# Peptides against a protein of PDB entry 3OIQ: the designs that were tried, part 9

Target 1, 212 residues: chain A of PDB entry 3OIQ
Amino acid sequence: KNRIFVSSSKDFEGYPSKAIVPVQFVALLTSIHLTETKCLLGFSNFERRGDQSQEDQYLIKLKFKDRGSERLARITISLLCQYFDIELPDLDSDSGASPTVILRDIHLERLCFSSCKALYVSKHGNYTLFLEDIKPLDLVSVISTISTKSTNSSKHSSSELISECDLNNSLVDIFNNLIEMNRDEKNRFKFVKLIHYDIELKKFVQDQQKVL

## One batch from the design tools (peptide; aimed at target 1 L59 K123 F130)

Design b1_p11_3_s2 (made by RFdiffusion4, then SolubleMPNN; from b1_p11_3, 5 letters changed)
Fold by OpenDDE base, seed 4:
Structure b1_p11_3_s2 (fold): chain B 212 residues (1-212), chain A 11 residues (1-11)
Amino acid sequence: as target 1 above (212 residues)
Amino acid sequence: SIFDNFIEVDL
């Protein structure tokens, strides 16, 4: 089956009550929840959902059933945190006790853009998104991709049917939502509070604010 | 927490 690009986590409300569907989305990492028994990643596009939290719109589960899957989950978390410069407690404690990691509101300090491949698995009307693959995206590359939006799809290899347009639209939508959050006095998100807030991001945000 | 109320669907 072809992988479906998902622009909104609301799309899952229309999905079959019993299915296995490969999906892909782009979102910001908002939370990490690693315990002795589970590993979850929260992601968000910050779509307006009325009074609902804008964080954790995509809850992604890593398999955590045996020592091999647990080790893979820990390595995945470590590599993501190293890439985004997120401080973690040492996950390799010689004490045999698996450290608990609970990080929330990551987007308040760092814009952690991620392209996720997941498996939507539903049963009896409930669903779980299982992580299949994750690619962290560099913020400079994201800004460049939005700024250089070429209507010319360079026909580089038709084997991954992900519309370059869908990716670019999702990245634009995320930034637009962040701009709206930044303008809201009640919202905790502010671009100037990001640890990596620089002149390039400032200029990009100022230029995007003129289009909204 | 959203994490506490998560009903897991197993593969």
Scores: peptide ipSAE 0.266, ipTM 0.884, DockQ to the pose 0.893
OpenDDE base, seeds 1, 2, 3, 5: peptide ipSAE 0.266, 0.265, 0.260, 0.263; ipTM 0.885, 0.883, 0.882, 0.883

Design b1_p11_3_s3 (made by RFdiffusion4, then SolubleMPNN; from b1_p11_3, 6 letters changed)
Fold by OpenDDE base, seed 2:
Structure b1_p11_3_s3 (fold): chain B 212 residues (1-212), chain A 11 residues (1-11)
Amino acid sequence: as target 1 above (212 residues)
Amino acid sequence: SLYDNFVEVEL
């Protein structure tokens, strides 16, 4: 079955009430919720949803049913946090108690762009997104990809029908939404408060703000 | 929070 690119988490409202659909999206990591019994990742593209929180628009569940899946979930979180320079408590505490990790509002300190592959699984009108794969995206690479209208279709095989255009459009939309949030005095998000706010990101944001 | 109202669909 072809994987569907999802540009909005609202797309799931139109999805079948009983289905398994492979999906892919690009979003910012906004939260991590690891407990003894579950692992969830929150993602957002910061699409305006009226009075709804713009955080955690994509709640992604990691399988957490057995020791193997639990270990994979912990490793996945550790690797993501290492990649994004997110400080975690030691998940390998000798105390035998799995540490609880609850991080929220990650986007206020770090832009953690992630390409996610997930399974949309619905029953009785409810759904859960199960993580299948995650690729962290380097911010410099994201900026370069948006700045260079890359007409260079790297011929990835015809089976991954997700157009480079869909990825680029979603990345642009995320930045545009962040620019709007940055302009809103009521919004806590500010580019200058990002730990990794550098001259390159500053210049890129300033250039995008002129087009918006 | 969206986490508190998370209705899990089993896979």
Scores: peptide ipSAE 0.301, ipTM 0.880, DockQ to the pose 0.842
OpenDDE base, seeds 1, 3, 4, 5: peptide ipSAE 0.295, 0.297, 0.300, 0.296; ipTM 0.880, 0.880, 0.879, 0.880

Design b1_p11_3_s4 (made by RFdiffusion4, then SolubleMPNN; from b1_p11_3, 4 letters changed; failed a check: a repeat of another design)
Amino acid sequence: SLFDNFVEVDL

Design b1_p11_4 (made by RFdiffusion4)
Pose (drawn by RFdiffusion4):
Structure b1_p11_4 (pose): chain A 183 residues (1-47, 54-90, 99-149, 165-212), chain P 11 residues (1-11)
Amino acid sequence: KNRIFVSSSKDFEGYPSKAIVPVQFVALLTSIHLTETKCLLGFSNFEQEDQYLIKLKFKDRGSERLARITISLLCQYFDIELPDPTVILRDIHLERLCFSSCKALYVSKHGNYTLFLEDIKPLDLVSVISTISTKCDLNNSLVDIFNNLIEMNRDEKNRFKFVKLIHYDIELKKFVQDQQKVL
Amino acid sequence: ELFEEADSVDL
C-alpha cells in the first residue's frame, strides 16, 4: 500500500479537497465520546490540546455492538474504568498515559475531512520507555510526545503531573528523571 | 471545531 505517516494534524492542510488517503499517526488517547449513533476518539501528541479526532462510524445495531466491544477492549487494555448510553471521557492523560499507534482513512470532500478508524494498536508504557531509552517515525513521535509531556510537567500551571498518574511507577519516576538530563 | 470536522464527511 501507500499509507502516509502524519506527524501532526497540521499536515492535513496539504491534503486533497476530495480524496481517500490512508494515514497513520502516533499519539496519546485523550478522550472518548460514545453515543448510540457515533463514536469519536480524541488523541494528541501535545505539540497542548486535543488534535486528532478519530471516528468509528456505525449505523445499525450490529455495527454498534462492534463499536462498543472495541471501546470496551481499548479501555480495558489501558485499565480505564468503563460504565457498561452516552459515554464521555476527557483528559484521560491527566490520569493515565495511553500511547497508541493508529491507522486511519482520511476522507475529504468540499475541503472538509474526517479521519475514520482502520486500526489501533495500544503501546505498552513499559515498551515505550524501553524503546526510548535503548535508542523511526514512530520513535521520533514517541520522543516528541514524551518531551512535550516533560515540559508540561515542568510548567506549574499545567494540570498534567506524572506523580498524579494512577500508574506512577518507580520505573516511570526513574525514566522521567534520567530523561530531563538529556535536556 | 474538531467535532464539526469529524462529522463533515461520510465514508

Design b1_p11_4_s1 (made by RFdiffusion4, then SolubleMPNN; from b1_p11_4, 5 letters changed)
Fold by OpenDDE base, seed 4:
Structure b1_p11_4_s1 (fold): chain B 212 residues (1-212), chain A 11 residues (1-11)
Amino acid sequence: as target 1 above (212 residues)
Amino acid sequence: SLIEQANSVEL
């Protein structure tokens, strides 16, 4: 079955009430919710949805039903947080209580771009997105990709039918939404408050702000 | 809530 690229979490409103659909999207990591019984990742592209929260537009469930899946979830969270330089409490504590981690508003401190593969699973009109794969994206690489309009389609990814155009368009849309949030005095998001705010990101944002 | 929806569906 072909994987569907999803540009908006609204697309799921039109999806079948009983289906399993492989999907892919790119978004910013906004939240982590790890408890004894569940692991959830929140993502957003910050698409404007009226008065609704722009956070957690994609709520992704990690399989968490046995020791093997729980271990995989904890390893996934640890590796993501290590990659994005997010401080976590030690998840491997020999104290037989699994640590609870609840992080929110991650995008206020760090831009954690992530390419996600998931299964859309619906039953009785409700749905869940189950994580299949996650690739963290480096911010410098994201900025470079948007800036250079990568015409070097190395034709060697013939098996991943996801257009480099769909990824690039979604990355541009995310930055445009962040620029709008940065301009809004009521919005908590500000580029200058990011821990990793550097000269490169500053220049990129200034150049994108002239096009919008 | 999205969390309640996510808890209503299992694989």
Scores: peptide ipSAE 0.205, ipTM 0.862, DockQ to the pose 0.810
OpenDDE base, seeds 1, 2, 3, 5: peptide ipSAE 0.202, 0.202, 0.202, 0.202; ipTM 0.863, 0.862, 0.863, 0.862

Design b1_p11_4_s2 (made by RFdiffusion4, then SolubleMPNN; from b1_p11_4, 5 letters changed)
Fold by OpenDDE base, seed 2:
Structure b1_p11_4_s2 (fold): chain B 212 residues (1-212), chain A 11 residues (1-11)
Amino acid sequence: as target 1 above (212 residues)
Amino acid sequence: SLIEKAESVEL
């Protein structure tokens, strides 16, 4: 089955009420919810959805049914947090209780761009996205990709190529949405409040603001 | 909630 690139989480409103559909998207990590019984990741592209929260537009479930899947979920969270310099509470508590991690609004402090592969799974008109794979994206690499508008299809010959156009368009859309949020005085998001806000990001935002 | 809807679906 071909994997579908998803540019909007509204696309799922048109999906079958009982299906399994491989999907992929790029979005910002917005939340982490790790408990003793579940692991959820929230992602967003910050598309305008009226008065709805722009956070957690993509709610991704990690399989959490047995010790093996729980371990994989915990390792996945640890590696993502290490990559994005997200401080986790000490997981090494000698209390035989699995540490609970609840992080929200991650995008207010860090731009955590992620390329996700997931299974859309629907039952009885409800759906869940199950994580299959996640690739964190480096912000410098994202900025360079948008800035260079490389029409050079680097022929990475894998039969599951994300259309470079679809990826680039989604990255541009995310930045445009963040620029709009930054301009809105009511929105909590501000580029200058990002922990990693540097001269490069500042320049890139200033240059993108001239195109909008 | 979206979370509760997601919790109701198993793989």
Scores: peptide ipSAE 0.223, ipTM 0.870, DockQ to the pose 0.770
OpenDDE base, seeds 1, 3, 4, 5: peptide ipSAE 0.221, 0.222, 0.220, 0.221; ipTM 0.870, 0.870, 0.868, 0.870

Design b1_p11_4_s3 (made by RFdiffusion4, then SolubleMPNN; from b1_p11_4, 4 letters changed)
Fold by OpenDDE base, seed 5:
Parts: sequence; C-alpha cells; structure tokens
Structure b1_p11_4_s3 (fold): chain B 212 residues (1-212), chain A 11 residues (1-11)
Amino acid sequence: as target 1 above (212 residues)
Amino acid sequence: SLIEQAESVDL
C-alpha cells in the first residue's frame, strides 16, 4: 500500500475504525514521554483547533514491549535529543532503573522539525500512530526549502510518491501557524525565546510576516 | 484522551 501524506491530524477522523494505514507527516516535536512502560512522542503542526491545545496533535507510540524494543526506543529518543540539542538524563543508568523523561512544550525553546513515517492503527473506533521511521530536519534546510520554492525536482527516484510539494506546503503551514502564534500576545510561543534564535531565522520570519 | 486512545490500541 502506498504511504499517505497527512497534512492534518484531522484527516484521521475520516479514517477506518479498523485499519492499518501507513502514513507520513511533517511536524514539530512538542513532547517526549518516556517511562518504564511506554514511549510517546508528541508532534504538532499548530493547526488552530478552536480552544484545544495545539500541542501533541500527532501522538506517536514507540513499540515498548520487550528489552529490544525498549532499547530501540531509548536509542531513538537519545539520537533525536542529540540532534536537536535537547538535554536528557543518562538513559543508560547502571542502576537498572530506567530514567523517566517527561518533556513538554519543546517548541517553546527549540523548533524540532521532523518527518515521521508511522502506522495508523485503529481498533473499535480508537486509533494510535506507531513510529516506523523518523527523520529530524535541519532548520536551515527547512528555511532554505521554503524560501527557494524548490522548482528543482531533483530526480530522486520515483519510488516515494510523497510529493516535494506536500512536504513544502506542510512546512509553510507550520511556519505560518508559528507566525500567528508569535503575533498572539496570549500565546506563549515567541520566536525570540527560542534558544537557537539567530539572524537567519529572524530574517526568514520577518520576510514571511510580509507575505501573511 | 489521545493517550488513552493510544493505550487501547496495540500492534
């Protein structure tokens, strides 16, 4: 089955009540929930959903059933946090106690753009997203991709039908939503509060604000 | 909650 690109977590409201559907989306990492029994990643594109929290619109479950899957989950979290410069406690504590990590509101300090491949799994009208693959995206690369409106269809092999357009549109939508949040005095999100707020991001935001 | 929904479904 072809992987479906998902632009909105609302798309899942129309999905079958009993299915397995391979999906892909792009969003910001908003939360990490690692305990002794579960590993969850929260993502958001910050779509306006009335008065609902804009966080964790995509809740992704990592398989956490055995020592092998737990190790893979911990490695995945460690690598993501290393990539995004998120400080974690040592996950490999010799004490046999798995450290609990609960991070929220990651987007208030760091823009952690991620391309996620997941399995939508539904049963009895409930669903979950299982992580299949995650690619962290470099912010400079995201900014460049949006800015260039890359008409360069680099002839990457025709086998992943996720249009470069869908990715780019989702990245633009995320930035537009962040700009709206930044303009809202009631919203906690402010670009100037990001740890990695630099001249490049400042310029990009200022240029995007002129188009909106 | 989304968490409760995700807990009710397993692969």
Scores: peptide ipSAE 0.181, ipTM 0.849, DockQ to the pose 0.772
OpenDDE base, seeds 1, 2, 3, 4: peptide ipSAE 0.179, 0.171, 0.179, 0.178; ipTM 0.849, 0.845, 0.849, 0.847

Design b1_p11_4_s4 (made by RFdiffusion4, then SolubleMPNN; from b1_p11_4, 5 letters changed)
Fold by OpenDDE base, seed 2:
Structure b1_p11_4_s4 (fold): chain B 212 residues (1-212), chain A 11 residues (1-11)
Amino acid sequence: as target 1 above (212 residues)
Amino acid sequence: SLIEQAESVEL
């Protein structure tokens, strides 16, 4: 089955009420919810959805049914947090209780761009996205990709290539949405409040603001 | 909620 690139989480409103559909998207990590019984990741592209929260537009479930899947989920969270310099509470509590991690609004402090592969799974009109794969994206690499508008399809010959156009368009859309949020006085998001806000990001935002 | 919907679906 071909994997479908998803540019909007509204696309799922048109999906079958009983299906399994491989999907992929790029979005910002917005939340982490790890408990004793579940692991969820929230992602957003910050598309305008009326008065609805722009956070957690993509709610991704990690399989959490047995010790093996729980271990994989915990390792996945640890590696993502290490990559994005997200401080996790000390997981080494000698209390035989699995540490609970609840992080929200991650995008207010860090831009955590992620390329996700997931299974859309629907039953009785409800759906869940199950994580299959996640690739964290480096912000400098994202900025360079948008800035260079490389029409040079680097022929990486894997039969599962994300269309470079679809990826680039989604990255541009995310930045445009963040620029709009930054301009809105009511929105909590501000580029200058990002922990990693530097001269490069500042310049990039200033240059993108001239195109909008 | 989206969380409750996600909890109701199993693989």
Scores: peptide ipSAE 0.198, ipTM 0.851, DockQ to the pose 0.794
OpenDDE base, seeds 1, 3, 4, 5: peptide ipSAE 0.194, 0.194, 0.193, 0.194; ipTM 0.852, 0.852, 0.850, 0.850

Design b1_p11_5 (made by RFdiffusion4)
Pose (drawn by RFdiffusion4):
Structure b1_p11_5 (pose): chain A 183 residues (1-47, 54-90, 99-149, 165-212), chain P 11 residues (1-11)
Amino acid sequence: KNRIFVSSSKDFEGYPSKAIVPVQFVALLTSIHLTETKCLLGFSNFEQEDQYLIKLKFKDRGSERLARITISLLCQYFDIELPDPTVILRDIHLERLCFSSCKALYVSKHGNYTLFLEDIKPLDLVSVISTISTKCDLNNSLVDIFNNLIEMNRDEKNRFKFVKLIHYDIELKKFVQDQQKVL
Amino acid sequence: VYDDSLYNVDL
């Protein structure tokens, strides 16, 4: 195939006014909006706001069930509590860090576009830390995301704080410290 | 909650 890697949502400015382009990006899961009619997953690399809005489209009940199971499994994988109806989660990153490798389909018409979900591979935070410490586009993105998350933590006004993560590990405390030295 | 223009295009 010819899946195009995107490092930023701004890349979508050079894309066709009407085309179907397979894309891939890396980001943190930040929000979920699940209704009976549609589902939107928000991701961000904090270059610091929501940036990627991925849509799971479904019309009938059969496909709705699949969308619900998909959200259920994704949330369970990240230890996200889910009440299972309109379901809304915001600023998930303030409580949990959820790196994800996502493949999507860029579909545009009349200059407008939508990113449809093709695949989502959650990335273990432990592997993310290890991948950065021992040591391409994926790694560049993981590094950039973690750097922005570091600057957000330094900023006193920003609500993002590592110590406030429900999963604040001793190893996470360690990686963040030894990561600032590089700065 | 979200602006429809962000996801208004169909497959």

Design b1_p11_5_s1 (made by RFdiffusion4, then SolubleMPNN; from b1_p11_5, 5 letters changed)
Fold by OpenDDE base, seed 2:
Structure b1_p11_5_s1 (fold): chain B 212 residues (1-212), chain A 11 residues (1-11)
Amino acid sequence: as target 1 above (212 residues)
Amino acid sequence: MIDESLYSVEL
């Protein structure tokens, strides 16, 4: 089945009430929820949804039903957190109790851009997104991609034609939404509060703010 | 709405 690029988590409202649909999206990591029984990742593009929380617009489940899937989920979280410099408690603690990790509001400290492949699974009009693959995106690379208006369609194979345009548009939309949040005095998000707020990000945000 | 019961679905 062709993978569908999803620009908004509202798109799922139009999806079949009983289906399995491979999807892909780009969003910021907003939460991590690892317990003894489940693993969830929250993502958001910060699309305005009225008065609803802009966090966890994409709630992604990792399989956590057997020792193999649990191990894979833990490794996935560890690698993701290592990539984004997110401090986790030691997940390998010899104490026999699987550590509980509950991180929220990750976007307030770090912009964790992620390209996610997931399975939309629906039954009776409810759905769950299951993680298939996750690629963390480097912020410098994201900034560079948006800034260069990449007209260079590198010839990647015809069967995973997620348009480079769809990715770029979603990255731009996320930054635009973050700029709006940064302008809102009531919003907790501020670029200057990011741990990795540097001269490059500052300049990029300032240049994007002139276009908005 | 996310259905927690779908966690048991074999994918």
Scores: peptide ipSAE 0.027, ipTM 0.689, DockQ to the pose 0.310
OpenDDE base, seeds 1, 3, 4, 5: peptide ipSAE 0.022, 0.027, 0.024, 0.022; ipTM 0.658, 0.686, 0.660, 0.657

Design b1_p11_5_s2 (made by RFdiffusion4, then SolubleMPNN; from b1_p11_5, 5 letters changed)
Fold by OpenDDE base, seed 3:
Structure b1_p11_5_s2 (fold): chain B 212 residues (1-212), chain A 11 residues (1-11)
Amino acid sequence: as target 1 above (212 residues)
Amino acid sequence: IIDESLYSVEL
């Protein structure tokens, strides 16, 4: 089955009440929830949804059913946190208690752009997104891609690649949403409060603000 | 073939 690109988490409201649909999206990592029994990742594009919290618009479940899947979930979390410079408690501690990790509001400190592949699985009108693959995106590469409007379709095999247009449009939409949040005095999000806020990000935000 | 049994929807 072809993988569907998802630009909004509202798209799932129109999805079948009983289906398995491979999906992909790009969003910011907003939360990590690792316990003894579950592993969840929250993502958002910060699309306006009235007065509701804009966090965790894409709640993704990692398989966590046995020692092998638990190990894979822990490794996935460790690698993501290493890539984004997120401090975690030691997950490998020889203390026979599996450490609990609960991080929220990650986007207030770091812009963790991620390209996700997931399975939409619905039953009885409820759905769960199961993680299949995750690719962290470098912020400098994201900024450069938006700024250049790269039309460099490298002609590599057409059947599994995210449309470069769909990816770029979603990245632009996320930045536009963040700019709107930054302009709102009531919103906690501010670009100047990001740990990695530099001259390049500052210039990019200032240039995008002139187009909006 | 996606085995539907591998993917329980948990609320």
Scores: peptide ipSAE 0.120, ipTM 0.790, DockQ to the pose 0.120
OpenDDE base, seeds 1, 2, 4, 5: peptide ipSAE 0.031, 0.031, 0.031, 0.054; ipTM 0.676, 0.689, 0.680, 0.741

Design b1_p11_6 (made by RFdiffusion4)
Pose (drawn by RFdiffusion4):
Structure b1_p11_6 (pose): chain A 183 residues (1-47, 54-90, 99-149, 165-212), chain P 11 residues (1-11)
Amino acid sequence: KNRIFVSSSKDFEGYPSKAIVPVQFVALLTSIHLTETKCLLGFSNFEQEDQYLIKLKFKDRGSERLARITISLLCQYFDIELPDPTVILRDIHLERLCFSSCKALYVSKHGNYTLFLEDIKPLDLVSVISTISTKCDLNNSLVDIFNNLIEMNRDEKNRFKFVKLIHYDIELKKFVQDQQKVL
Amino acid sequence: SHEFDDSIELP
């Protein structure tokens, strides 16, 4: 195929006014909006706000069930508590870091566009830390995301703090420290 | 310009 890697949501400015373009990006899961009619997943690389809004489209019940199981499994994988109806989660990153490699379809018309979900591969935080420490587009993105997360933590007014993560590991405390030295 | 539109459907 010819899937195009996007490093930023701003890349979508050069894309066709009407086309179907397979894309891929890396970001943190930040929000979920699950209704009976639609599901939107928000992601961000904090270059610091929501940036990617991925849609799971479904019309009938059969496809709704699949969408619900998909959200359930994604949340379970990240240890996200889910009440299972309109379901809303925000600023997930303030509590949990959820790196994800996502493949999507860019569909545009009249200059407007929507990113539809093709695949989502959650990335283990331990692997993310290891992948950065031992050591392309994926890695560049993981590094940029973690750097922005570092600057957000330094900023006193920003609500993001590593110590406030429900999964604040000793190894996470260690990687963050040894990561600031590079700065 | 390019903007997100939630109403767009897949073919």

Design b1_p11_6_s1 (made by RFdiffusion4, then SolubleMPNN; from b1_p11_6, 4 letters changed)
Fold by OpenDDE base, seed 1:
Structure b1_p11_6_s1 (fold): chain B 212 residues (1-212), chain A 11 residues (1-11)
Amino acid sequence: as target 1 above (212 residues)
Amino acid sequence: SHSYDESLELP
C-alpha cells in the first residue's frame, strides 16, 4: 500500500472507520510522555482549530508491550532528545524504577521539526497512530529548503517519494502558523524565547513576515 | 467524527 502524505490531522476525520493506513507527515515535536506502561509523542503543525489547544494534533504511540519494545521506545526518546538538545532526567538511575518523562510545550523553547512515518489504525470510528519511523530535521536545513524553492524536479521514480512539494508546503505552513502565533500577544509562543534563536532564524522570520 | 483513542492497539 502506498504511504499517504498528511498535511492536516483533520484528514483523519475522512479516513475509514476500520482500517490500517500507512501515513507520513512533518510537524513540530510538542510533547513526550514516557511512563512504566506507555510511550507517546505529540506533534503539531499549529493549524488553527478554534479555541482548542494547538498542541498534540498528532499523538503517536510507540509500541510498549514487552521489554524489547520498551527498550526500543526509550532509545528512540533518548536519540530524539540528544538530537534536539532536550534535557531528560537521568534514565540510568540505579533505582530499579524506569524514569517517567513528561515534557509538554517543547515548541516554546525549541523548534523540533520531525518527519514521521506512522500507521493510522481505526476501529469503530476512533483511531490511533503508531510510530513506524521518525527522522529529526535540522532547522538550518528546513530554512534552506523553504528559501530555495527547489525547481530541480529531478525525474526520480514516482511510487515511494513524498512529493518534495508536499514536504515544503507543510514546512511553510508550519512557519506561517508560528508567525501568526508570534504576532498574537495572547499566544505563549514567541520566536525570541526559543533557546536556539539566532541571526539566521531571525532573518528568515523577518523575511517570511513580509510575505504574510 | 473520528476521535483519537489511546486504548487502540495494533491488530
Scores: peptide ipSAE 0.655, ipTM 0.955, DockQ to the pose 0.872
OpenDDE base, seeds 2, 3, 4, 5: peptide ipSAE 0.654, 0.654, 0.654, 0.654; ipTM 0.955, 0.955, 0.955, 0.956

Design b1_p11_6_s2 (made by RFdiffusion4, then SolubleMPNN; from b1_p11_6, 5 letters changed)
Fold by OpenDDE base, seed 4:
Structure b1_p11_6_s2 (fold): chain B 212 residues (1-212), chain A 11 residues (1-11)
Amino acid sequence: as target 1 above (212 residues)
Amino acid sequence: MKEYDESLELP
């Protein structure tokens, strides 16, 4: 089955009430919820939803039903946090107590761009998302991708059916939404409060602000 | 509107 690129979590409103659909999206990591019984990742593109929270627009379940899946979930969280320089408690506790990790509003400190492959699973009209694969994206690579593809469609080889245009459009939309949030005095998000805020990100944001 | 259901499992 072809994987569907998802530009908005509103797309799921039109999906079947009983289906399994492979999907892919790009979004910012907003939350991590790891307990003894579950593992969830929250993601957002910060699309405006009226009075609804802009965080956790994509809630992704990791399989957490046996020791093997629990270990894989913990390793996945550890590797993501290592990549994004997110401080975690030691997940390898010899004490037999699985550490609880609850992180929220990650986007207020770090822009954690992630390409996610997931299964949309629907039953009786309700849905959930299960993680199949996650690729963390480097912010410099994201900025470079947005900056270069505004000028050059380099056609390289069609073996993944995901339009390079869909990925780029979603990355641009995320930055545009963050710029709007940064301009809103009521919004907690500010680029200057990011731990990794540098001259390159500053310049990119200033250049994107001229297009909006 | 479709609701997110955290209780759903993979079949």
Scores: peptide ipSAE 0.695, ipTM 0.966, DockQ to the pose 0.824
OpenDDE base, seeds 1, 2, 3, 5: peptide ipSAE 0.694, 0.695, 0.694, 0.694; ipTM 0.966, 0.966, 0.966, 0.966

Design b1_p11_6_s3 (made by RFdiffusion4, then SolubleMPNN; from b1_p11_6, 6 letters changed)
Fold by OpenDDE base, seed 4:
Structure b1_p11_6_s3 (fold): chain B 212 residues (1-212), chain A 11 residues (1-11)
Amino acid sequence: as target 1 above (212 residues)
Amino acid sequence: MKKYDESLELP
């Protein structure tokens, strides 16, 4: 089955009430919820939703039903946090107590761009998302990708029909939404409060602000 | 409007 690229979590409103649909999106990591019984990742593109919270627009479940899936979830969280330089408590506690991790508003400190493959699963008109794969994206690579707008489709392998255009458009939309949030005095998000705020990101934001 | 349901499992 072809994987569907999702530009907005509103797309799920039009999806079947009973289906399994493979999807892919790009978004910022906003939350991590790891307990003894569940693992969830929150993502957002910060699309305006009126008075609704802009965080956790995509809530992604990791399988957490047996020791093997629990271990895989913990390893996934550890590797993501290592990549994004997010401090976690030691998840390898010899004490037999699984550490609880609840992180929110991650985007206020770090821009954690992620390409996610997931299963949309619906029953009786409700839905959930299950993680299939996650690729963390380097911010320098994201900035470069947006800046170069490579209309040069490198024709490398026709088997993953994710339009390079869809990815690039979603990355641009995320930055535009962050710029709007940064301009809003009521919004907690500010680029200058990011731990990794550097001259390159500053310049990129200043250049994007001229296009909006 | 579709609701997110955290209780849903993979079949």
Scores: peptide ipSAE 0.703, ipTM 0.967, DockQ to the pose 0.824
OpenDDE base, seeds 1, 2, 3, 5: peptide ipSAE 0.701, 0.701, 0.701, 0.701; ipTM 0.967, 0.967, 0.967, 0.967

